# Designs tried in a protein design run: peptides against a protein of PDB entry 3OIQ. Part 3

Target 1, 212 residues: chain A of PDB entry 3OIQ
Amino acid sequence: KNRIFVSSSKDFEGYPSKAIVPVQFVALLTSIHLTETKCLLGFSNFERRGDQSQEDQYLIKLKFKDRGSERLARITISLLCQYFDIELPDLDSDSGASPTVILRDIHLERLCFSSCKALYVSKHGNYTLFLEDIKPLDLVSVISTISTKSTNSSKHSSSELISECDLNNSLVDIFNNLIEMNRDEKNRFKFVKLIHYDIELKKFVQDQQKVL

## One batch from the design tools (peptide; made by RFdiffusion4, then SolubleMPNN)

Design b1_p8_3_s1 (from b1_p8_3, 4 letters changed)
Fold by OpenDDE base, seed 1:
Structure b1_p8_3_s1 (fold): chain B 212 residues (1-212), chain A 8 residues (1-8)
Amino acid sequence: as target 1 above (212 residues)
Amino acid sequence: SLVEELLE
């Protein structure tokens, strides 16, 4: 079955009420919820949805049903946090209790771009997204990709790969949404408050702001 | 929202 690229979490409103659909999207990591019974990752592209919170537009479940799947989920979270330089609370509490991790609003401190593959699973009109694969994206690579593709309309017609154009368009949309949030005095998001805010990101944002 | 329901 062909994997569908999803540009908006609203696309799921038009999906079948009983289906299994492989999907892919690109978004920012916004939350991590690891408890004794579940593991969830929240993502957002910060598409405007009225007055609702823009975090967790894509809520992704990791399988967490047995010791093997729990271990895999914990390793996945650890590796993601290591990649993005997210400090996890010391999980080494001497109490043999499985550590609980609840992180929210990650995007206020770090832009954690991620390419996600998931299974859309619906029943009775409700759906769940199950993580199949995740690729963290380097911010420098994201910026360079957006900056270079604005020029090369090369018609490479080749088939099966989710169009490099869809990925780039989604990345541009995310940045545009972040720029709008940064301009809004009521919005908590500010580029200058990012821990990794550097000269390259500053220049890129300034250049994008001139086009908007 | 459906997201809120999935977080419960």
Scores: peptide ipSAE 0.030, ipTM 0.714, DockQ to the pose 0.059
Fold by OpenDDE base, seed 3:
Structure b1_p8_3_s1 (fold): chain B 212 residues (1-212), chain A 8 residues (1-8)
Amino acid sequence: as target 1 above (212 residues)
Amino acid sequence: SLVEELLE
């Protein structure tokens, strides 16, 4: 089955009550939940959903059933955190207990753009998204991609071609949503509070704000 | 929410 690009987590409301569907989306990492028994990643594009929290619109489960899957989950979290310069609490608990990592509202400090491949698995109307693959995206590259509207379809022959258009549209939508959040005095998100806020991001946001 | 159920 072809992988479906998902532009909104609302798309899942129309999905079959009993299915397995390979999906792909781009979103910001918003939360990490690693316990002794579970590993979850939260993502959001910050699409307005009425009065509901805009965080964790995509809740992605990592398999966590055996020592092998647990190790893979821990490595995945470590690599993501290393890439995004997310400080994990010192995992050196003297007690030999696997450290618990619970991070929320990551987007308030860092814009962690991620391209995710997942399996939508539904049963009896409920669904779970299982992580298949994750690619962290560099913010400079994201800004460049949006700014250049690069029509250069690099025909990378991989059967999992996200339309460059779909990716670009989703990235634009995310930034537009962040700009709206930044303008809202009640919203906690502010670009100037990002740890990595620089002149490039500032200029990009200012330029995008003129179009909105 | 479904998200809350998945966090449990």
Scores: peptide ipSAE 0.032, ipTM 0.723, DockQ to the pose 0.061; fails the geometry check
Fold by OpenDDE base, seed 4:
Structure b1_p8_3_s1 (fold): chain B 212 residues (1-212), chain A 8 residues (1-8)
Amino acid sequence: as target 1 above (212 residues)
Amino acid sequence: SLVEELLE
């Protein structure tokens, strides 16, 4: 079965009420919820949806059924946080209580671009997205990809089903949404408040703002 | 089913 690229979490409203569909999307990591019983990752493209929270548009569940899946979930969270330089409480605390991690509004401090592969699983009209794979994206690489792709359609091999165009379009859309949020005085998101805000990101944002 | 196994 071909993996479907998802540009909006609204696409799932049109999906079958009983199905398993492999999907892929690109979004910003917004939340981490690790408890004794579940592990959830929140992602968003920050699409405007009226007065609804722009956070956690993609809620991704990690399998958390047995000791093996729990361990895998914890390792996944640890590796993601290490990659994005997110401080986690020490998960190895000797107190036999499984460490609880609840992080929200990650995007206010760090732009954590992630390419996610997931299984859309629906039953009785409700759905859950199960994480299959996650690739953190480097911000410099994201900026370079958006800046360079206006010119070279090089014929790289047809085997990755996701058009390079879909990825680029999603990344552009996310930045455009962030720019709009940054312009809104009521929105808490500001580029200048990002821990990693540098001259390169500043220049990129300024250049994108001229096109919008 | 895989659906049931995933939703449990």
Scores: peptide ipSAE 0.060, ipTM 0.811, DockQ to the pose 0.526; fails the geometry check
Fold by OpenDDE base, seed 2:
Structure b1_p8_3_s1 (fold): chain B 212 residues (1-212), chain A 8 residues (1-8)
Amino acid sequence: as target 1 above (212 residues)
Amino acid sequence: SLVEELLE
């Protein structure tokens, strides 16, 4: 079955009540929930959904059924956190107990753009997204991609035809949503509060704000 | 079923 690119988590409302559908999306990492029994990653595009929290629009489960899957989940989290410079609490609890990690509102401190492949699995109208693959995206590369969108029709024939257009459109939409959030005095998100806020990001945001 | 196995 072909993988479906998802631009909105609302698309899942129209999905079959009993299906397995390979999907892909781009979003910001918003939360990490690792316990002894579960591993969840929250992502968001920050699409306006009325008064609902814009966090965790994509709640992704990592398989956590056996020692092998648990290890894979922990490694995945560790690698993501290393990539995004997210400080994890010391996993070295002396007691051999698997450390609990609960991080929320990651987007308030760091923009963690991620390309995710997942399985949509539904039964009786309820669904779960299971992580298949995750690729962290570099913010500088994201900014560059958005800024140069008009020129580089580079046929990167990556065999997995994610329309470069779909990816780019989603990235633009996310930034537009962040700009709107930044303008809203009631919203906690502010670009200037990002730990990695630099002159390049500042300039990019200022330039994008003029177009919006 | 595969769906049940994934949801467990």
Scores: peptide ipSAE 0.058, ipTM 0.807, DockQ to the pose 0.491

Design b1_p8_3_s2 (from b1_p8_3, 5 letters changed)
Fold by OpenDDE base, seed 5:
Structure b1_p8_3_s2 (fold): chain B 212 residues (1-212), chain A 8 residues (1-8)
Amino acid sequence: as target 1 above (212 residues)
Amino acid sequence: SKVDELLS
């Protein structure tokens, strides 16, 4: 089965009650939950959902059933955090207590754009998203991709590649949502509070705000 | 089923 690009986590409401569907989405990393028994990653595109929290719209499970899967999960978290400059406690502490990591509202300090491949697995109407692959995206590259949207319609006709258009549209939607959040005085999100807020991001946001 | 295996 071809991998489905998902632009909204609401799309899953229309998915089969008993299925395995390979999916892909782009979103911001919002939370990390690593305990002795589970590993979860939260992602969001900050689509408005009324009074619901905009965090963790995509809750992704990492396999965490044996020492091998646990190790893979810890390595995945470590690599992501290293990439995004997120401080973690040492996950390999020789002290027999598995370190617990609970991070929330990551997007308030860092824009951690991620392209995720997952398995949608449903039973009895409930579903779980299992991580298959994750690619962190560099913010400068994201900004560049959005800014250059008009020119590179490279018709890569291969049926397996998620349309560059779908990726680009999702990235724009995320930024538009962040701009709206930034404009809302009640919203905790502010671009100027990002640790990595620089002149490039400032300029990009200002330019995007003129189009909205 | 494969679904049950993944959700177990």
Scores: peptide ipSAE 0.169, ipTM 0.877, DockQ to the pose 0.482
Fold by OpenDDE base, seed 3:
Structure b1_p8_3_s2 (fold): chain B 212 residues (1-212), chain A 8 residues (1-8)
Amino acid sequence: as target 1 above (212 residues)
Amino acid sequence: SKVDELLS
């Protein structure tokens, strides 16, 4: 089956009540939930959804059913956090208790852009998104991609290509949403509060604000 | 919320 690019988590409201659909999206990592029994990643594009929380619009489940899948989940979390410079407790504790990790509102401190591949699985009207693949995106690369409107179609021969247009549009939408949040005095999100806020990000935001 | 359902 062809993988569907998803620009909004609302798209899933129109999906079949009993289906398996491979999907992909780009979003910001907003939460990590690792316990003894489950591993979840929350993502958001911060699309306005009325008065509902804009966090965790994409809740992605990692398989966590046996020692092998648990280990893979822990490694995945460790690698993501290493990439985004997120401090985690040591997950390899020799103490037979796996550490619990609950991080929320990650986007308030770090913009963790991620390209996700997931499996939409629905039954009886409920759905779960299972992680298939995740690619962390460098913020400098994201800014560059949006700024240059790069049409460099890398001829990757894989049937799972994200269209460059879909990716760019989603990245622009995310930044536009963040700019709106930053302008809203009631919103906790502020670019200047990001740990990695630099001159490049500042300039980019200022330039984008002129177009909005 | 659907988030709450998946976190349960």
Scores: peptide ipSAE 0.040, ipTM 0.753, DockQ to the pose 0.061; fails the geometry check
Fold by OpenDDE base, seed 4:
Structure b1_p8_3_s2 (fold): chain B 212 residues (1-212), chain A 8 residues (1-8)
Amino acid sequence: as target 1 above (212 residues)
Amino acid sequence: SKVDELLS
């Protein structure tokens, strides 16, 4: 089965009640939940959902049922956090006690853009998203990609089943949503509170704000 | 089923 690009987590409301569907989306990492028994990643594109929290719109489960899957989950979390400069307790502590990691509202400090491949698995109308692959995206690369595609680059890269256009459109939508959140005085998200807020990001946001 | 295996 071909992998489906998902632009909204609401798309899953229309999915079959009993299926396995390979999906892909791009979103911001919002939470990490690692315990002795489970590993979950939360993502959001911050699509407006009325008065509901815009966090963890995509809740992604990592397999965590045996030593091999647990190790893979821990390595995945470590590599993501290293890439995004997220401070974690040492997960490999020789003390034999697996540290519990619960991080929330990651987007308030860091914009952690991620391209995720997952399996949508449903039974009786309920679903779970299982992580298959994750690619962290560099913020500078995201900004450059959005800035260059505002002009007609129809690069149909024929080789990826998922349109480069779908990825870029979703990245633009995320930034637009963040700009709206930044303008809302009631919203906790502010670009100026990001640890990595620099002149480049400031300029990009200012330029995008003129189009909205 | 593969669904049951993944949800177990």
Scores: peptide ipSAE 0.170, ipTM 0.877, DockQ to the pose 0.488
Fold by OpenDDE base, seed 2:
Structure b1_p8_3_s2 (fold): chain B 212 residues (1-212), chain A 8 residues (1-8)
Amino acid sequence: as target 1 above (212 residues)
Amino acid sequence: SKVDELLS
């Protein structure tokens, strides 16, 4: 079955009430929820949805049914947090207690761009997204990609399942949404409050703000 | 069903 690129989590409202559909999307990591019984990752593109919170628009479940799947989930979280410089409490606490991790509003401190592959699984009108694969994206590479393709319609049809256009459009949309949030005095998101806020990001945001 | 196995 072909994997479907998803630009909005609203797309799932039109999906079958009983199906398994492979999907992919690009979004910012907003939350991590690891307990003894479940592992969830929250993602958002910060699409405006009226008065609803813009966090966790994509709630992704990791399989957490046996010792093997639990180990894989913990390793996945550890590797993601290492990549994004997210501080985790020591998971190796000698106390025999399964480590609990609850992180929220990650986007207020770090822009954690991620390309996700998931299975949409629906039953009786409810759905769950199960993680199949995750690729963290480097912010410098994201900025470079957006900046370069505004000028080069180069026909490199890379055989990757994601249309290069779909990826770029989603990245641009996310940044545009963040710029709008940054302009809103009521919104807690501010670029200058990001731990990794630098001259390159500042310049990129200033240049994008002139086009919006 | 495969759906039930994933949602369990």
Scores: peptide ipSAE 0.169, ipTM 0.877, DockQ to the pose 0.489

Design b1_p8_3_s3 (from b1_p8_3, 3 letters changed)
Fold by OpenDDE base, seed 5:
Structure b1_p8_3_s3 (fold): chain B 212 residues (1-212), chain A 8 residues (1-8)
Amino acid sequence: as target 1 above (212 residues)
Amino acid sequence: SLVEELLS
């Protein structure tokens, strides 16, 4: 089956109650939950959902059933955190206590854009998303991609590649949502509070705000 | 299979 690009986590409400569907989405990393028994990553595109929390719209499980899968999960978390400059406790502590990592509201300090491949697995109407692959996206590259979107309508007709348009549209939607959040005085998100807030991001946000 | 393990 072809991998489905998902633009909204609400799309899963219409998915089969018993299925396995390979999916892909782009979102911001919002949370990390690593315990002795599980590893979860939370992502969001900050789509407005009324009074619901905009965090963790995509809750992704990493396989965490044996020493091998646990090690892979820890390595995945470590690499992501290294990429995004997120401080973690040492996950390899020789002290027999598996380190617990619980991070929330990551987006308040860092925009961690990620392209995720996952398996949608449903049974009896409930579903779980299992991580298959994750690609962290560089913010400068994201900004550049959005800024150049108007010119490179190269119709790459290859049916198997998730449309460059879908990726770009999702990135634009995320930024638009963040701009709306930034404008809302009640929202905790502010671009100026990001650790990596620089002149490039400032300029980009200002330019995008003129279009909204 | 991994799939069966995920569905269990």
Scores: peptide ipSAE 0.032, ipTM 0.736, DockQ to the pose 0.756
Fold by OpenDDE base, seed 1:
Structure b1_p8_3_s3 (fold): chain B 212 residues (1-212), chain A 8 residues (1-8)
Amino acid sequence: as target 1 above (212 residues)
Amino acid sequence: SLVEELLS
């Protein structure tokens, strides 16, 4: 079965009411929700959707049904947080209670670019996205990829690979959306408030702002 | 939203 690249979470509005569709998208991690019964990751490309919150446009569920799947989910979250330098609250409370992690608005402090593979599962018009695979993306690598490929639109129609063009276009769109948010005085997102805001990111944003 | 329903 061919995996579909998704550029917008609006694409799911046109999906079948009863289907299982393998999908892939690129987005920023916006939230982590780990409780005793659920494990969810929120992602967004910050596409404008009226006056609604732009976080969690992609809500991805991790399987959390037994001790094995719970352990896998916790390890996945731990590894992601380690990769992105996200501080988890020390869940070593001596109380034998399962550690609860609720993080929101991660994008306000860190740009956590992620390539996600998921299963779209719909029934009776409702859908759930189940995580199949996640690849964290390095911000420096994202910036370099956008900067280098903006020049070589060689239309080599190699058929089967989820087009490197789709990935690049999505990354560009995310940055453009963030630039618009940064320009909006009412928006809480500001590049200068990112913990990892450096000279490279500053220069990249300034250069992109000249093209917009 | 469906997202809100899944987070509840």
Scores: peptide ipSAE 0.024, ipTM 0.677, DockQ to the pose 0.058
Fold by OpenDDE base, seed 2:
Structure b1_p8_3_s3 (fold): chain B 212 residues (1-212), chain A 8 residues (1-8)
Amino acid sequence: as target 1 above (212 residues)
Amino acid sequence: SLVEELLS
């Protein structure tokens, strides 16, 4: 089955009540929930949903059923956090208690753009998204991708690659949503509060704000 | 089923 690119978490409301559907999306990492029994990643595009929280629009479960899957989950979290410069407690601690990590509102300090492949799994109208693959995206690369409007549709016909257009559109939408949040005095998100806020990001945001 | 295994 072809992987479906998802531009909105609302798309899942129209999905079958009993299905397995491979999906892909691009979003910002918003939360990490690692306990002894579960591993969850929260992502958001910050699409406006009325008064609903814009956090964790995509709640992604990592398989966490045996020592092998737990190890894979911990490694995944460690690598992701290393990439985004997120400080984690030592997950390898010899203390017989698996370290608990609960991070929220990651987007308030760091823009952690991620391309996620997941399995949508539904039963009886409820669904879970299971992580299949995650690719962290470099912010400089994201900015460059949006700015250059690469019309080079390289015809790479692999049914598993999202179109460059879908990726770019999603990245633009995320930035537009962040700009709207930044303009809202009631919203906690502010670009200037990002730890990695630099001249390049500042300029990019200013240029995007002129187009909106 | 995989669905049951994943949702359990």
Scores: peptide ipSAE 0.035, ipTM 0.756, DockQ to the pose 0.496
Fold by OpenDDE base, seed 3:
Structure b1_p8_3_s3 (fold): chain B 212 residues (1-212), chain A 8 residues (1-8)
Amino acid sequence: as target 1 above (212 residues)
Amino acid sequence: SLVEELLS
């Protein structure tokens, strides 16, 4: 089956009540939930959904059913956090208890852009998104991609190509949503509060604000 | 919410 690019988590409301659909999206990492029994990643594009929380619009489950899948989940979390410079407790504790990691509102401190591949699985009207692949995106690269409107179609021969247009549009939408949040005095999100806020990001935001 | 259900 062809992988479907998802621009909004609302798209899943129109999906079949009994289906398996490979999907992909780009979003910001907002939460990490690792316990003894489960591993979840929350993502958001911060699309306005009325008065509902804009966090965790994409809740992605990692398989966590045996020692092998648990280890893979822990490694995945460790690598993501290493990439985004998120401090985690040591997950390899020699103490037979796996550490619990619960991080929320990650986007308030760090913009963790991620390209996700997931499996939409629905049964009886409920659905779960299972992680298949995750690619962390460098913020400088994201800014560059949006700014240049780069049409460099890398001829990657993989049947799972994210259209460059879909990716760029989603990245623009995310930034536009963040700009709106930043302008809202009631919203906790502020670009200037990001740990990695620099001159490049500042300039980019200022330039985008002129178009909105 | 579905999120709450999946977090439970």
Scores: peptide ipSAE 0.025, ipTM 0.685, DockQ to the pose 0.061

Design b1_p8_3_s4 (from b1_p8_3, 4 letters changed)
Fold by OpenDDE base, seed 1:
Structure b1_p8_3_s4 (fold): chain B 212 residues (1-212), chain A 8 residues (1-8)
Amino acid sequence: as target 1 above (212 residues)
Amino acid sequence: SKVEELLS
């Protein structure tokens, strides 16, 4: 089955009420929810949806049904947090209780760009997204990709690969949404409050603001 | 929200 690139979580409103559809999207990690019974990752592209919270537009479940899947989920979370330099609470509490991790609003401190592959699974009009694969993206690489491809719109329609154009367009849209949020005095998101805010990101944001 | 339903 061909994997569908998803540019908006609103696309799922038009999906079949009973289906299994492989999908792919790019978004920012916004939340992590790991308990004894479930593992969830929240993502967002910060597309405007009225006055609702813009986090967790993509809620992704990790399989968490047996010791093997639980271990895989915990390792996945650990590796993601290590990559993005997200501090996890000390999971080593000597109490044999499974560590609980609840992180929200990750995007307020770190831009954690991620390319996700998931299974859309719907039944009776409700759906769940199950994680199949996740690739964390380096912010410097994201910035460089956006900056270089803005010039080469070569229309080479090579058919089969999820178009590098779709990925780039989504990355641009995310940054544009973040710029709008940064301009809004009521919005908590500010680029200058990011832990990794540097000269490169500052320059990129300033250049993008001139085009918007 | 659909997210709240999936978190419950």
Scores: peptide ipSAE 0.023, ipTM 0.676, DockQ to the pose 0.058
Fold by OpenDDE base, seed 5:
Structure b1_p8_3_s4 (fold): chain B 212 residues (1-212), chain A 8 residues (1-8)
Amino acid sequence: as target 1 above (212 residues)
Amino acid sequence: SKVEELLS
């Protein structure tokens, strides 16, 4: 089956009650939950969902059943945090205690854009998203991608590649949602509070705000 | 089933 690009986590409400569907989405990393028994990554595109929390709209499970899968999960988290400059406790501590990592509201300090491949697995109307692949996206590259109007690059429509349009649309939507949040005095999110807030991001946000 | 294996 071809991988389906998902622009909204609401799309899963219409998915089959018993299925395995490979999916892909782009979102901001919002939470990391690593304990002795589970590993979860939370992502959001911050779509407005009434009074519900806009965080963790995509809850992605990493396999965490044996030493091999646990190691892979820890490596994945370590690499993501290294990429986004998120400080983690040493996960390789020789102390027989499995390190616990619980991070929330990551988006308040860092915009951690991520392209995720996941397996949608449903049974009896409930679903779980299992991580298959994750690609962290550089913010400068994201800004550049949005700013450069999608020239019809005749890149091979291999059935596995996200359309450049789908990616761009999702990235734009995320920024638009963040801009709305930034304008809301009740919302804790503010661009100026981001650790990596720079002149480039400032300019980009200002330019996008003129269009909204 | 593969679904049960993944959800277990």
Scores: peptide ipSAE 0.044, ipTM 0.791, DockQ to the pose 0.489
Fold by OpenDDE base, seed 4:
Formats: structure tokens, C-alpha cells, sequence
Structure b1_p8_3_s4 (fold): chain B 212 residues (1-212), chain A 8 residues (1-8)
């Protein structure tokens, strides 16, 4: 099935009012919303959209229809949070109440790069993005990918129609947007406030700032 | 917000 790479959540404004379209994007995890009835993940590339919040530009719904899908959603959140070192309250509390998790502004403490595959589902002009797959990306790997401009087309990537160029361009755009946010005194985002701010990230940001 | 509409 042809999957469309999405560089901006604005692309969905041009999508059909009644369709199912497989899509893929890369973005930063910004929020987690787990309730008794819904599981949502918020993502953003921090594209400038006037005075609107730059958070949750991609709102991704996990299937939450039965005990099996609920369990899968909880496991997905647990594994994602474990990967990014996000502290969750004990989801296994023996108290028969499904734990509610509401996390916002994740990007202020951690850069959680994620490659997402989703189904765009529209009806009557409204749409929902349903999660199909999520791959967390290591920050060191992201930095290295941008820095090396990997010319190595490994032969095995032939089945994913998604150009390595599209991924790289989106990663660069995200960093450029973060640099602009970091320069804005009114913006709460600052690289130096990230828990994992290290010498490597500092050098990378400094080098990217010279190009902008 | 669009998010609030999808959360409702």
C-alpha cells in the first residue's frame, strides 16, 4: 500500500473529507492522554502557526475499543515512556480503576523524536489519525543522521517508498524550529533546560545556529 | 482547539 510521507499537519487540510489514507511522519512527542475511554498521543514539528499552541499538531489516537486494544495501548505507552525515560505512575495498580495519565509539554524536558505510521480517517470534514506503528528515534542517531547526510542508500530500504531524504528534511526542520523557539525569550522551550542536554547536543545546536 | 474537540 502506498504510504504518504507528511511533512506538515497542514497537509491534512487538503485531504478528502471522506477517505482512509495511510500516512507517515516524524515529530516530537509532546503529550500523552490516557483515560478510561481514550488513548491519545500528541506530536509536533513546531511549525509556526501564528499565536496558536505549537503542541499536539499531530493528535494520534490508539485503538481503545475492547480489553485487548486497551491493554495494547497501555503497553505501547509503557514501552514508549521506558524508551524516553519518562516517569509514569504505576499503571499496574491493583485498584480496578484504570490509571489516568495526562502528560503535557514533554518536549520542554526531553526531545522524544518518533517516526509514526498512521491511518488518516476522515468523515464529514473531520479526521482522526489512528496509530498503526511507532518507532522511537534515539537523539544521538538523529544528530548523526543530520550531520552525516548519509549517502549510503542501503539496498534493503527499497520496500519503504519513504525517501530517506524526506525523513532527514523533516528532522532538520524540527531542529530549526526548536532553535527559533530557543531564541525567543517568550518561548518556554530552552535547550539548556533539557534533562539530557549534553556536550554533543550543545555542539550540534551551536553548529546549526550558525547556518540559520 | 481542534484537540479539545477530539477529546470531547
Amino acid sequence: as target 1 above (212 residues)
Amino acid sequence: SKVEELLS
Scores: peptide ipSAE 0.023, ipTM 0.680, DockQ to the pose 0.058
Fold by OpenDDE base, seed 3:
Structure b1_p8_3_s4 (fold): chain B 212 residues (1-212), chain A 8 residues (1-8)
Amino acid sequence: as target 1 above (212 residues)
Amino acid sequence: SKVEELLS
């Protein structure tokens, strides 16, 4: 089956009650939950959903059932955090106790854009998203992509092609949502509070604000 | 979310 690009986590409300559907989305990493028994990644596009929290709109499960899958989950988290410059405790501590990592509201300090491939698995009307692949996106590259509206389709194999349009539209939507959050005095998100806030991001936000 | 409840 072709992978479906998902622009909103609300799309899953219309998905079959018993299915396996390969999906793809782009979102901001909002949370990491690693315990002795589970590994979860939270993502959000910050789409307005009434009075509900905009965090963790996409909750992605990593397989965590044996030593091999646990190791893979830890490596995945380590690599993501290394890429985004998120400080983690040493996950390889010789003490035999796997450290618990619980990070929330990551987007308040860092914009961690990620392209995710997942399996939507539903049974009896409930669903779980299982991580298949994750690609962290560089913020400078995200800004450049939105600014140039680059139609340069890299010839990737047809079955995994995100429509460049779908990716760009989702990235624009995320930034628009962040701009709205930044304007809202009640919202904790502020661009100026990001650790990596720089002149480039400032200029980009100012330019996008003129279009909204 | 429904997903959070299922993954809890």
Scores: peptide ipSAE 0.029, ipTM 0.706, DockQ to the pose 0.068

